# Peptides against a protein of PDB entry 7SID, part 51

Target 1, 151 residues: chain A of PDB entry 7SID
Amino acid sequence: LHMYLMLLKELPGEEYPLPMEDVLELLKPLSNVCSLYRRDQDVCKTILNHVLHVVKNLGQSNMDSENTRDAQGQFLTVIGAFWHLTKERKYIFSVRMALVNCLKTLLEADPYSKWAILNVMGKDFPVNEVFTQFLADNHHQVRMLAAESIN

## One batch from the design tools (peptide; made by RFdiffusion4, then SolubleMPNN)

Design b2_p16_1_s2 (from b2_p16_1, 9 letters changed)
Fold by OpenDDE base, seed 1:
Structure b2_p16_1_s2 (fold): chain B 151 residues (1-151), chain A 16 residues (1-16)
Amino acid sequence: as target 1 above (151 residues)
Amino acid sequence: SEVEEALKEMENLVKN
């Protein structure tokens, strides 16, 4: 876990995007790691904070390639799972803050949710619609962060 | 429990 988190932390941002092949390689273990540590709030927060760079890389890539769509799908599956458990009130505010930042970054890359769509339990939820739910979050800091991202 | 059910759903979602 520590090694994997270190790799995520050292990912280049949008200024120096990675080849999509490298992004795919980094995403392969992500689902398993998230599943294994789904009960650990600190690990989940750390993962969500680090994968912000993945979103930035995806936003700078050619969206017409099959590899890009594959990477987007794998990433969105994980984000959708975190959102699902958030709705079930399984995560503390700090984890939700990190999730909102991920959603914010997705909206910056895809403001109209052309590809940023969460599939949860067989249903599609555009990120721009999902994001608005955090405006009514129970924690004031989450609401504030969401509000700052909308305007 | 409700907690265990949600965690099970998470496991299924991330593996799809």
Scores: peptide ipSAE 0.030, ipTM 0.664, DockQ to the pose 0.153
Fold by OpenDDE base, seed 2:
Structure b2_p16_1_s2 (fold): chain B 151 residues (1-151), chain A 16 residues (1-16)
Amino acid sequence: as target 1 above (151 residues)
Amino acid sequence: SEVEEALKEMENLVKN
């Protein structure tokens, strides 16, 4: 876990996008790691904070290649799972904050939700619709973060 | 797939 988290943390920023092949390699273990530590609030928060770099890289991809779609799909599945568990009140505010940041970044990359669609339990949820739900979050900081992202 | 399996595990957390 530590090694993986360090790899995610050290990802290049928006100025230096990663090759899609590298993104895919990083995403491969992500779902398993998230699933394994889904009950650990601190680990989930850390993961969500680190995968922001992945979102930024995905948003910079202008190619509708199979690799891009694959990477997007893998990432969105994980985000969808976190969102689903969030709706079930499984995560504290700090984890929700991290999730909102991920969703914000997704919206910035795909404002019209062309690909940023969460599929949870066979249903599609555009990220913009998902994001608005956090405007009514029980925690004031989550609401504020969500509101700031819209304005 | 691994992703689908991970999602299922997380969903099961909600159900159980």
Scores: peptide ipSAE 0.036, ipTM 0.682, DockQ to the pose 0.173
Fold by OpenDDE base, seed 5:
Structure b2_p16_1_s2 (fold): chain B 151 residues (1-151), chain A 16 residues (1-16)
Amino acid sequence: as target 1 above (151 residues)
Amino acid sequence: SEVEEALKEMENLVKN
């Protein structure tokens, strides 16, 4: 875990995007790591904060390539899982804030949710629609963060 | 996909 988190932390930002092949390699173990530590709030928060760099890289890539679509799909599946568990009240506000930041970054890259669509339990949820739900979050800081993101 | 299956299992475990 620590080695993986270190790798995610050291990812370059949007200014210097990674080759899509490298992004795919980074995403491969992500679902397993998230699943293993799904009940650890601190680890989940850390993961969500670090994958922000992945989102930035995805936004700079060729959207028409097969590898890009594959990477987007893998990432969105993970985000969808976190969102689903959030709806089931499994995460504290700090984790939800980290998730909102991920969703915000996705919308910056794809404002009209052309590819940013979460598939949860066989149903599609555009990220722009998912994002608006956090405007009604029980925690004031989450609501504020969501509100700032749309203004 | 393998990722989707893994996350589905994760969701099922947490729902209980």
Scores: peptide ipSAE 0.034, ipTM 0.673, DockQ to the pose 0.160
Fold by OpenDDE base, seed 3:
Structure b2_p16_1_s2 (fold): chain B 151 residues (1-151), chain A 16 residues (1-16)
Amino acid sequence: as target 1 above (151 residues)
Amino acid sequence: SEVEEALKEMENLVKN
C-alpha cells in the first residue's frame, strides 16, 4: 500500500502529463486498494489526496483515445464509489474534504462535464451537480471548502 | 467493466 500511494503521489501535474499507458497501469490496482481499505478513513483520505495528480494527467490527454476513456472510466468509478459511500455517511469530514478537492480538480480539468460524470448504480451524475451537494454538508469545514472552491 | 463491478461490490459491502 505504501509504495503504491507513493507512486500516486509522485505523479506529475498537468504541466508534465504521463503517457496514458502509464496512467492506466497505476489505476489498475486502485479499485482493489480502495475496496480493501474502504473502512480505513485515513487510508481513504490519503488515496483521495494522491489521486489528484491522476485528474491532472487525465485532463491533459486525448479524450478520443481508447486508453483515455478507459482511464477516465476507472478513475470516475472510484470517485463515484467514494461519493456514493459519502452519501451513505460512511466517511468522516476529512475524507469528504479530500473528495471535494478531487471533484474541484475534476471541474478544473473538465468544466463542462464532458467526461467528468459519475455513474453510480446505473445513473449518471455530472460532477458539477455532485459538487454543489457539499455546500450542504453537515461539517462546516466541508461546506467552507466547497464554497471557496466555486468562487 | 471489471473495475466497475469491483467498486459496485465495494459499495454494496459497505452499505450493508
Scores: peptide ipSAE 0.037, ipTM 0.681, DockQ to the pose 0.159

Design b2_p16_1_s3 (from b2_p16_1, 10 letters changed)
Fold by OpenDDE base, seed 1:
Structure b2_p16_1_s3 (fold): chain B 151 residues (1-151), chain A 16 residues (1-16)
Amino acid sequence: as target 1 above (151 residues)
Amino acid sequence: SSVEKELEEMKQLVEN
């Protein structure tokens, strides 16, 4: 876990996009790590904070590439899982704030949710629609963060 | 995909 988190932390951001092949390699273990630590709030928060760089990287990639679509799909599946568990009230506010930041970054890259669509339980949810739900979050800081992201 | 299936299973485990 620590090694993987270190790799995520050291990922270059939007200024220095990674080759899509490297992004794919990074995403391969992500689902397993998230699944294993799904009940650990601190680990989930850390993961969500670190994958922000992945979102930024994906936003600058060629959308016509099969590898890009694959990477986007794998990433969105993970985000969808966190969102689903959030709806089930499994995460504290600090984790939800980290998730909102991820969604915000996705919207910056794809404001109209052309590709940023979460598939949960066989249903599709555009990120822009998902994001608005956090405006009604039970925690004031989450609501504030969501509101700031829209304007 | 395999990833989607694994995460779907994760969701089910947490819900139950």
Scores: peptide ipSAE 0.037, ipTM 0.676, DockQ to the pose 0.136
Fold by OpenDDE base, seed 2:
Structure b2_p16_1_s3 (fold): chain B 151 residues (1-151), chain A 16 residues (1-16)
Amino acid sequence: as target 1 above (151 residues)
Amino acid sequence: SSVEKELEEMKQLVEN
């Protein structure tokens, strides 16, 4: 886990995106890692904070590429899972903060939610619609973070 | 996909 998280942390920013093939390699173990530590708030927060770099890379890629679509799909699946569990009140505010940051970054990359769509339980949720729900979060810092993204 | 299935199972495990 530590090594994997370190790799995620050290991803280049959007100014120097990784090849999509490398992004895909990094995403491969992500679902398993998330699954294993789904109940660990600190690990989940750390994961969400580090995958921000993945979002930045995805936003700089060609949407017409099959590899890009694959990477986007894998990533959105993970985000969708965290979103779903958030709705079920499974995560503390610090994890939700990290999730909001991910959603914010997704919206910056895809303002119209052309590809940034969460599929949860067979239903599609555009990230822009998902994001607005955090404006009503129970924790003031989460609401503030969400509001800052809108303004 | 396999990833989707895995994460769906993850959600179910946490919920139950």
Scores: peptide ipSAE 0.036, ipTM 0.674, DockQ to the pose 0.156
Fold by OpenDDE base, seed 5:
Structure b2_p16_1_s3 (fold): chain B 151 residues (1-151), chain A 16 residues (1-16)
Amino acid sequence: as target 1 above (151 residues)
Amino acid sequence: SSVEKELEEMKQLVEN
């Protein structure tokens, strides 16, 4: 876990996107790691903060290839899982803050939710629709962060 | 995929 998190942390930002092949390699173990530590608030927060770089890389990709769609799908699966558990009140506000930041970054990359769609329990939820739900979050900081992201 | 299915199952377990 430590080594994996270190690799995620050191990912380049939006200005220096990684080759899609490298992004895919980093995403491959992500679902398993998230599942294993789903009950650990600190680890979940750390993961969500680090994957922001991955989202930025995905957003900078101008390639309409199978690899791009695969990478997007793998990432959205993880985000969908965190969102689902958030609805079940499994995460504290700091984790929800990190999730909102991920959703914000997704919307910046795909404002019209062309590909940013969460599939949870067999149903599709566009990220823009999911994002608006955090405007009614119980914690004031989460609401504020969500509201700032709309502007 | 197999990973997606497993993750979905894990979500259900956490909900209960």
Scores: peptide ipSAE 0.031, ipTM 0.649, DockQ to the pose 0.138; fails the geometry check
Fold by OpenDDE base, seed 3:
Structure b2_p16_1_s3 (fold): chain B 151 residues (1-151), chain A 16 residues (1-16)
Amino acid sequence: as target 1 above (151 residues)
Amino acid sequence: SSVEKELEEMKQLVEN
């Protein structure tokens, strides 16, 4: 786990995106890792903080390629899962803070939600719509972070 | 899709 998380952390930013093939390789175990540690708040927080680099890479790729769609799908699956569990109050504020940062980064990469759409139980939820829900979060710091992100 | 299945599996595992 720690080695995998380190690899995610070392991803280059938006300025120097990785080839999509490399991004896909990094994303392959992500769902399994998230599932395995879904009850560990610290691990979830760390994962969410590190995958910010993935969002930056996805935003720089050809949206029409099969590899891009695959990578986006894998990433959005994870984000959707965390969001779903957040609605069910499964995560503490620090994890929600990390999730908000991911959503913010998604909006920066895809301001018009062309691909940043969470599909949960057969329904589509644009990230901008999902993001606004955190303005009503029970924790003050989460609300503040969400509010700062839209200004 | 495989992606959707992974999401559903994760949600079910945590909710149950």
Scores: peptide ipSAE 0.035, ipTM 0.683, DockQ to the pose 0.123

Design b2_p16_1_s4 (from b2_p16_1, 9 letters changed)
Fold by OpenDDE base, seed 3:
Formats: structure tokens, sequence, C-alpha cells
Structure b2_p16_1_s4 (fold): chain B 151 residues (1-151), chain A 16 residues (1-16)
């Protein structure tokens, strides 16, 4: 786990995007890791903080390639799972803040939610619509972060 | 690559 998290953390930013093949390799174990540690708030927060680099890389790729769509799908599955569990009140505010940052970064890459759509329980939820729900979060810091992100 | 090998190991550990 720690090695994997380190690899995620050390990903280059948007100025130096990784080849999509490398992004796919990084995403392969992600869903399983998230599943195993879904009850660990600290691990979830760390994962969410580190996957910001993945979003940055996805935003710099050819959106029409098969590999890009595959990577987007794998990533959105994870984000959708975290959002779903957030709706079930499974995560503390610090994890929700990390999720908001992920959603913010997604919107920076895809402001009109053309591909950034969460599929949860067979229903599609555009990230721009999902994001606005955090404006009504129970924790003031989450609300503030969400509000600052749209200013 | 080294990265690919490490990721492969991680995936296997998680799935097993």
Amino acid sequence: as target 1 above (151 residues)
Amino acid sequence: SEVEEELKKMKELVEN
C-alpha cells in the first residue's frame, strides 16, 4: 500500500503528463486498494489526495483514444464509489474535503462534464451537479472549500 | 519497467 501511494504521490503534474499506458498501469490496482481500505479514513484521505495527479494527466491526453476512455472509466469508478459512500455518511469531513478537491480538479479538466460523469447504481451523475451538493455539506470547512472552488 | 513490476505486485497482493 505505502509503495503504491508513494507512486501516486510522485506522479508528474500537468506540465509533464505521463503516457496513457503508464496511467493505466497506475489505475489497475486502485479500485481494489480503495475497496480494501474503504473503512480506513486516513488511507482514503491519502488516496484521494494523491489521485489528483491522475486527473491532471487525464486532462492532458487525447480524449478520443481508447486508452483514455479506459483510464477515465477506471478513475471515475473510484470517485463514484467514494461519492456513494459519502452519501451513506461513511466518511468524516477530512475525507469529504479531499473528495471535493478531486471533483474540483475534474471540473478544471472537464468544466462541462463531457466525460466526467459518475455512474452509481446504474444512474449517471455529472460531476458539476455532484459538486454543488457539497455546498450544503454539514461541515463548515467542506462548504467553504466547495464555495471557494467555484469562485 | 520497474514501476510496472511494482504495480503488478501490488495488484496481485490486493487481489489474493
Scores: peptide ipSAE 0.020, ipTM 0.478, DockQ to the pose 0.051
Fold by OpenDDE base, seed 5:
Structure b2_p16_1_s4 (fold): chain B 151 residues (1-151), chain A 16 residues (1-16)
Amino acid sequence: as target 1 above (151 residues)
Amino acid sequence: SEVEEELKKMKELVEN
């Protein structure tokens, strides 16, 4: 876990996107790691904070490539899982804050949710619709962060 | 790359 988190943390940001092949390799273990530590709030927060770099890389990629679609799918699966568990009240506010930041970044890359769609339990949820739900979050800081993205 | 190899190893460890 430590090695993986270290590698995830060292991803370059928006100004220096990674080749899509490298992004795919990074995403391969992600779902399994998230699953194993889904009950650990600190690990989940750390993962969500680090995957912001992945979102930035995906937003600058060629959307016509098969590898891009594959990477988007793998990433959205993870985000969908975190959102689903959030709906089940499994995460504290700090984890929800990190999730909102991921969703915010997704909306910046795809404002109309053309590809940013979460599939949870066989149903599709556009990220822009998912995001609005956090405006009514029980914690004031989560609501504030969500509202900030709309300005 | 070296990074890719390490990530593959991590995946294997998680799955086992």
Scores: peptide ipSAE 0.021, ipTM 0.470, DockQ to the pose 0.051
Fold by OpenDDE base, seed 4:
Structure b2_p16_1_s4 (fold): chain B 151 residues (1-151), chain A 16 residues (1-16)
Amino acid sequence: as target 1 above (151 residues)
Amino acid sequence: SEVEEELKKMKELVEN
């Protein structure tokens, strides 16, 4: 886990995006790692913080290729899982804040949710619609973060 | 690449 998280952290950001092939390699273990540690709040928070680099990298991809769509899909699967568990009240506020940051970054890359759509339980949830729900979060810090992201 | 190999190992550890 530590090694994987380190690799995610070291991913070049928006200034120097990695080849999509490398992004795909980084995403391959992600779903399994998230699933394994889904009940560990600290690990989930760390994962969500680190995958911000992935989002920033994906946002700089100008080519709409199969690999790009694949990478986007793999990433959105993970975000969708965190979203689903959030709706089930499985995560504390600090994890939800990290998720909001991911959603914010997704919206910056795809403000119209052309590809940023979460598929959960067979239903599609555009990230822009998902994001606005955090404005009504039970925790004041989450609401504040969501509000700041809009303004 | 080296990174790919390490990631592969990590994935295998999680899946097993």
Scores: peptide ipSAE 0.021, ipTM 0.471, DockQ to the pose 0.051
Fold by OpenDDE base, seed 2:
Formats: C-alpha cells, sequence, structure tokens
Structure b2_p16_1_s4 (fold): chain B 151 residues (1-151), chain A 16 residues (1-16)
C-alpha cells in the first residue's frame, strides 16, 4: 500500500501529463486497493488526495481513444464507489472533503459531464448532479468547499 | 518500466 501511495503521489501533474499507457498501469490496482481499505478513513483520504493527480492528468488528455475511455472508466468506478459509501454515511468529513475535491476537478475537466458519469448499482449519475448533493452536506466545511466550486 | 513493474507487484499482492 505505502509503495503504491508513493507512486500515486509522485505522478506528474497537469503541466506534464503522463502517457495514457502509464495512467492505465497506475489504475489497474487502484480499485482493489480501495476495496481493501474502504473502511480505513485515513487510507481512503490519502488515496483520494493522491488520485487528484490522475484526474488532472485525465483532464489533459485531448484524444478520445480507447485507452482514454478505459482510464476514465476505471477511475470513475473508484470514485463511484467512494460516493456510494458516502451516501451510506461510511466516511467522515475529511474523506468527503477529499472526494469533493476529486469531483470538483472532474467538473473542471468535464463541465457538462460528457464522460464524468458515475455508474453505481447499474444507474448513471452525472458528476455535476452528484456534486450538488454536497451543498447539503452535514458538515459545514464540506458545504463550503462544494459552494466554492459553484462561485 | 520500473513503475509498471512496481505497480504489477502491488496488483498481485492485492489480488492474492
Amino acid sequence: as target 1 above (151 residues)
Amino acid sequence: SEVEEELKKMKELVEN
């Protein structure tokens, strides 16, 4: 886990996007890692913070290739899982903050939710619609963070 | 690449 998290942390940002092939390699173990540690708040927060680089990298991809769609799909699966568990009240505010940051970054990359759509339990949820739910979050900091994205 | 190899190892550890 720690090695994987280190790799996530050291990924190039928006200014120097990774080749999509490298992004795919990074995403391959992600779902499993998230699944294993889904009950650990600190690990989840750390993962969500580090995958921001992945979101930014995906947003810089200007091609609509199979690899891009694959990477987007794999990433959205993970985000969808975190959102689903959030709806089930499984995560504390700090984890939700990290999730909101991911969603915010997704909206910046895809304002109209063309590809940023969460599929949970067979249903599609556009990220822009998902994001608005955090405006009513129980924690004031989460609400504020969500509100900042609208203004 | 080195990164790919490390990620592969991590994946294998998680799957097992």
Scores: peptide ipSAE 0.021, ipTM 0.479, DockQ to the pose 0.051

Design b2_p16_2_s1 (from b2_p16_2 with S1M E6Q S7K E8Q)
Fold by OpenDDE base, seed 4:
Formats: C-alpha cells, structure tokens, sequence
Structure b2_p16_2_s1 (fold): chain B 151 residues (1-151), chain A 16 residues (1-16)
C-alpha cells in the first residue's frame, strides 16, 4: 500500500500529462487496493486525493484511443463504487469531500458528462447528475464545496 | 462497463 500511494502522490498533473500506457499500469491495481481498505476512512481519503492527478491526465488524452477508454473505465469503476458506498452512508464527510473534488475535476474535464458516466450495478449515472446530490449532503462543508463547483 | 471491470467493482462493493 505504501509504495502504491507514493506512486499516486508523485503522479504529474495536467501541466505534465503521463502517457496513457503509464496511467493504465497505475490504475490496474487501484480497485483491489480500494477493496482491501474500503473500511479505512483515512486510506480512502488519501487515495481519492491522490487520484485527482489521474483525472487531469484522462481529460487531456485522445478520447478516441482505446487506452484512454480503458483508463477511464478503470477509474470510473472505482469512483462509482465510492459513490455507491457513500449513498449507503459508509464514508465520513472527509472522504465525501475528497470524492466531491474528484467529481469536480471530472466535470471540469467533461462538463457535459460525455464520458464521465458512473456505471454501478448495471446502471449509468452521469457525473453531472451525481454531483448535484452533494448539494444536499448532510455535512455543511460538503455542501459548500459542491456549491463552489457549480458556479 | 466491461465484464472484468464489473467483477472488480462487485468485489469492491462486497469486500469484507
């Protein structure tokens, strides 16, 4: 876990995008890592904060590339799971804050949710629709963060 | 969603 988190932390941002092949290699173990630590709030928060750079990389890539679609799928699978578990009240506000930041960056890259669509248990949920749910979050800081992203 | 990704997501959602 430690080494993996270090790799995520050192991931270049939008100004210095990685080759999609490298992004894919980094995303491959992501779901498994999240699965192992899904009950650890701090680890989940850390993971979500670190993968923000991945979102930026995905947004600047060639959308017609198979590797891009694969990377998007890998990432959205995890985000969808976090969102679903959030609806089941599995995560505290700090994790939800990190999730909102991920969704915010997705919306910045894809404002109309053309590719930013969460598929959970066979159903599709565009991120722009999912994001509005956090405007009604029980925690005031989550609501404020979500509201800042709308304007 | 691809079948493999679906399996991964299910494992995540149902993990101990």
Amino acid sequence: as target 1 above (151 residues)
Amino acid sequence: MEEELQKQQEAFLNAP
Scores: peptide ipSAE 0.648, ipTM 0.942, DockQ to the pose 0.851
Fold by OpenDDE base, seed 1:
Structure b2_p16_2_s1 (fold): chain B 151 residues (1-151), chain A 16 residues (1-16)
Amino acid sequence: as target 1 above (151 residues)
Amino acid sequence: MEEELQKQQEAFLNAP
């Protein structure tokens, strides 16, 4: 876990994008890692904070490439799961804050949710629609962060 | 969503 988290942390941001092939290799184990530590709030928060860099990389990629679509799918699968579990009240506010930041970054890269669509249990949820739900979050700071991100 | 991704997501959602 620690080694993987370190790799996520060191992932270059928007200014220094990685080849999509490298992004894919990093994303492949992500779902499994999240599954193993889904009940660990601190680990989940850390993961969500680190994958922000992945979103920045995806936003600069060629959307027509197979690797880009694959990377998007890998990432959105995990975000969709976090969102679903959030709706089931599995995560504390600090994890939800990190998730909102991920969704915010997705919206910056894809404001109209052309590719940023969460699929959960066979249903599609555009991120721009998902994001608005956090405006009604039970925690004050989550609502504030969501409100700041829309305008 | 691809079948493999769906399986991964289900595993995540149902993990202990």
Scores: peptide ipSAE 0.648, ipTM 0.942, DockQ to the pose 0.850
Fold by OpenDDE base, seed 5:
Parts: sequence; structure tokens; C-alpha cells
Structure b2_p16_2_s1 (fold): chain B 151 residues (1-151), chain A 16 residues (1-16)
Amino acid sequence: as target 1 above (151 residues)
Amino acid sequence: MEEELQKQQEAFLNAP
């Protein structure tokens, strides 16, 4: 786990995007790692914070690439699961904060949710619609972060 | 969503 998290942390952001091939290799284990540690709030927070770099890379990629679509799919699968479990009240505010940051970054890259669509159990949820739900979060810091994202 | 991705998501959602 530690080695994998370090690799995620070392990902460059928007300024220096990685080749999509490298992004894909890093994303391949992601869902499995999340599954193993889904009940560990600290690990989940750390993962969500690190994958912010992935979001930035995806936003700078060529949309015509098959690898880009694959990478987007793998990433959105995980984000969709975190969102669903959040609705089931499985995560504390610090994890929800990290999730909102991911969604914020997605909206910055794709404000009209052309590709940023969460599919959960066969249903599609555009991120711009999902994001508004956090404006009514029970924790004030989550609401504030969400509000900041649309101001 | 691709079938493989769907299976991965289900595994995540159902993990203990």
C-alpha cells in the first residue's frame, strides 16, 4: 500500500501531464486498493487526495484516444463508488472533503459534464448535478468547500 | 460503463 500511495503522490499535475499509458498503469490497481481499505477513513482520504493529480492529467489528455477513455472510465468508477458510499453515510467529513475536491477538479476540467459522468449500478449521474448535493452536507466545512467551488 | 468496470465497482461496493 505504501509504495502504491507514494507512486500516486508523485504524479505530476496539469503543468506536466503524464503519458496516458503511464496513467493507466497507475489506475489499474486503484479499485482493488480502495476495496481493501474502504473502511479505513484515513487511507480513503489519502487515496482521494492523491488521485487529484490523476484528474488533472485526465483533463489535459486527448479525448480522441482510446487510452484516455479507458483511464477516465477507471477513475470515474472509483469516484462513483465513493460517492455512493458517501450517500450511505459511510465516510466522515474529512473523506467527503477530499471527494468534493476531486469533483471540483473534474468540473474545472469538464464544466458541462461531457465525460465526467458517474455511473453507479447502471445509472448515470453527471458530476455537475452530483456536486450540488454537497451544498446541503451536514458538516459546515463540506458545505463551505462546495460553495467555494461554484463561486 | 464497460462490463469489467462494472464488476470492479460492484466488488468495491460490496467489500467487507
Scores: peptide ipSAE 0.647, ipTM 0.942, DockQ to the pose 0.853
Fold by OpenDDE base, seed 2:
Structure b2_p16_2_s1 (fold): chain B 151 residues (1-151), chain A 16 residues (1-16)
Amino acid sequence: as target 1 above (151 residues)
Amino acid sequence: MEEELQKQQEAFLNAP
């Protein structure tokens, strides 16, 4: 886990995106890692914070390639799961904060949710619609973060 | 969503 998290952390930022092949390689084990630690709030927070770099990288990809779609799918699968579990009140505010940051970054990359759509249990939820739900979050910091993203 | 991704998500959602 530690090594994997370190790899996520060290991902190049928006200004220097990784080749999509490398992104895919990194994303492939992500869902499994998340599943193993989904009940660990600290690990989940850390994962979500680190995958921000992945989101930024994906956002810079202007190519409609299979690899891009695959990478987006891999990522959105995990985000969708985190969002769903959040709705089930499984995560504390710090994890939700990290999730909101991910969603914010997605919105910046895809304001109209053309590809940023969370599919959970066969249902599609555009991120722009999902994001507004956090404006009503029980924790004030989550609400503030969400509000800052809208304004 | 691709079947494999769906499977992965379900595993995540249902993990112990």
Scores: peptide ipSAE 0.647, ipTM 0.942, DockQ to the pose 0.853

Design b2_p16_2_s2 (from b2_p16_2, 5 letters changed)
Fold by OpenDDE base, seed 4:
Structure b2_p16_2_s2 (fold): chain B 151 residues (1-151), chain A 16 residues (1-16)
Amino acid sequence: as target 1 above (151 residues)
Amino acid sequence: MEKELEEEQLKFLNAP
């Protein structure tokens, strides 16, 4: 876990996008790591904060390739799971804050949710629709962050 | 979503 988180932390971001092949390698273990630590709020928060770099890389990609779609799919799968578990009240506000930041970054890259669509248990949920739900979050800081992101 | 991703997501959702 430590090594993986370190790798995520050291990603250069949108200013220096990585080759999609490298992004894929980083995403491959992501779901497994999240699964192992899904009940650890701090680890989940850290993961979500670090994957922001990955989101930025995905958003800056203008390539319509299988690798791009694969990377997007792998990432959205994890985000969808976090969102679903959030609806089940599994995560504290700090984790939800991190999730909102991920969703915000996705919307910045894809404002109309053309590709930013969460699929959970066979159902599709456009991120722009998902995002609006956080405007009604029980925690004021989450609501505020969501509101700031829309404007 | 690909079937493989569905399985991974399900694992995440049902992880202990």
Scores: peptide ipSAE 0.592, ipTM 0.929, DockQ to the pose 0.850
Fold by OpenDDE base, seed 5:
Structure b2_p16_2_s2 (fold): chain B 151 residues (1-151), chain A 16 residues (1-16)
Amino acid sequence: as target 1 above (151 residues)
Amino acid sequence: MEKELEEEQLKFLNAP
């Protein structure tokens, strides 16, 4: 786990995007790692903070390539799961903060939700619609972070 | 691929 998290942490951002093939290799074990540690709030927070770099890389990639679509799909699958479990009140505010940051970054990369659509249990949820739900979060810091993203 | 992703997500959602 530690080695994998370090690799995610060191992933280049928007300024220096990685080849999509390398991004895919890093994303492949992500869902499994999240599954193993879904009840560990600290690990989930750490993962969500690190995958911000993935969003930045995806935003700079060729949207017409199959590898880009594959990487987007793998990433959105994980984010969708975190969002669903958040609705089920499984995560504390610090994890929700990290999730909102991911969603904010997605909206910056795809403001019209052309590809930033969460699919959960066969249903589609555009990120912009998902994001507005955090404006009514029970924790004030989560509401504030969500509100900042609107402006 | 889409089906595979759905299965992976389901495992995540149902993980102990």
Scores: peptide ipSAE 0.592, ipTM 0.930, DockQ to the pose 0.913
Fold by OpenDDE base, seed 2:
Structure b2_p16_2_s2 (fold): chain B 151 residues (1-151), chain A 16 residues (1-16)
Amino acid sequence: as target 1 above (151 residues)
Amino acid sequence: MEKELEEEQLKFLNAP
């Protein structure tokens, strides 16, 4: 886990996009890692914070690329799961904060949710619609973060 | 979403 988290942390930002092939390699084990530590709030927060760089990389890629679509799918699968579990009240506010940041970044990359659509249990949820739900979050900091993202 | 991704997500959602 530690090594994987280090790799995620070292991902280049938007200023220096990582080759999509490298992004894919990093995303491949992501779901499994999240699964193993889904009940660990701190690990989940850390993962979500680190994958922000992945979102930035995805936003800079050609949407018509097969590798881009694959990477987007891999990433959205995980985000969708986190969102679903959040709806089930499985995560504390700090994890939800990290998730909101991911969703915010997705909206910045894809304001119209052309590709940023969460599919959970066979249903599609555009991120722009999902994001508004956090405006009513029980924790004031989550609401504030969500509200700031709209402005 | 691809079936493979669906399976991965399901594993996540159902993980112990």
Scores: peptide ipSAE 0.591, ipTM 0.929, DockQ to the pose 0.852
Fold by OpenDDE base, seed 1:
Structure b2_p16_2_s2 (fold): chain B 151 residues (1-151), chain A 16 residues (1-16)
Amino acid sequence: as target 1 above (151 residues)
Amino acid sequence: MEKELEEEQLKFLNAP
């Protein structure tokens, strides 16, 4: 876990995007790691904070390739799961804050939710619609973060 | 979403 988290942490920022092939390789283990530690709030928060760099990389891709679509799918699968479990009240506010930041970054990269669509239990949920739900979050800081991000 | 991704997501959602 720690080794993987370190790899995520060391990802270059938006200014220096990684090749999509490298992004894809990093994303492949992500779902499994999240699954193993889904009940660990601190680990989940850390993961969500680190994958922000992945979102930035995905957003910088101007080429619509199979690898890009694959990477987007891998990422959105995990975000969708976090969102679903959030609705089931599985995560404390600090994890939800990190999730909102991920969604914010997705909206910055894809404001019209062309590709940023969460698929959960066979249903599609555009991120722009999902994001608005956090405006009604039970925790004031989450509501505030969401409100700041939508403007 | 691809079937493989669906299976991975399901594993995540149902993990102990």
Scores: peptide ipSAE 0.591, ipTM 0.929, DockQ to the pose 0.850

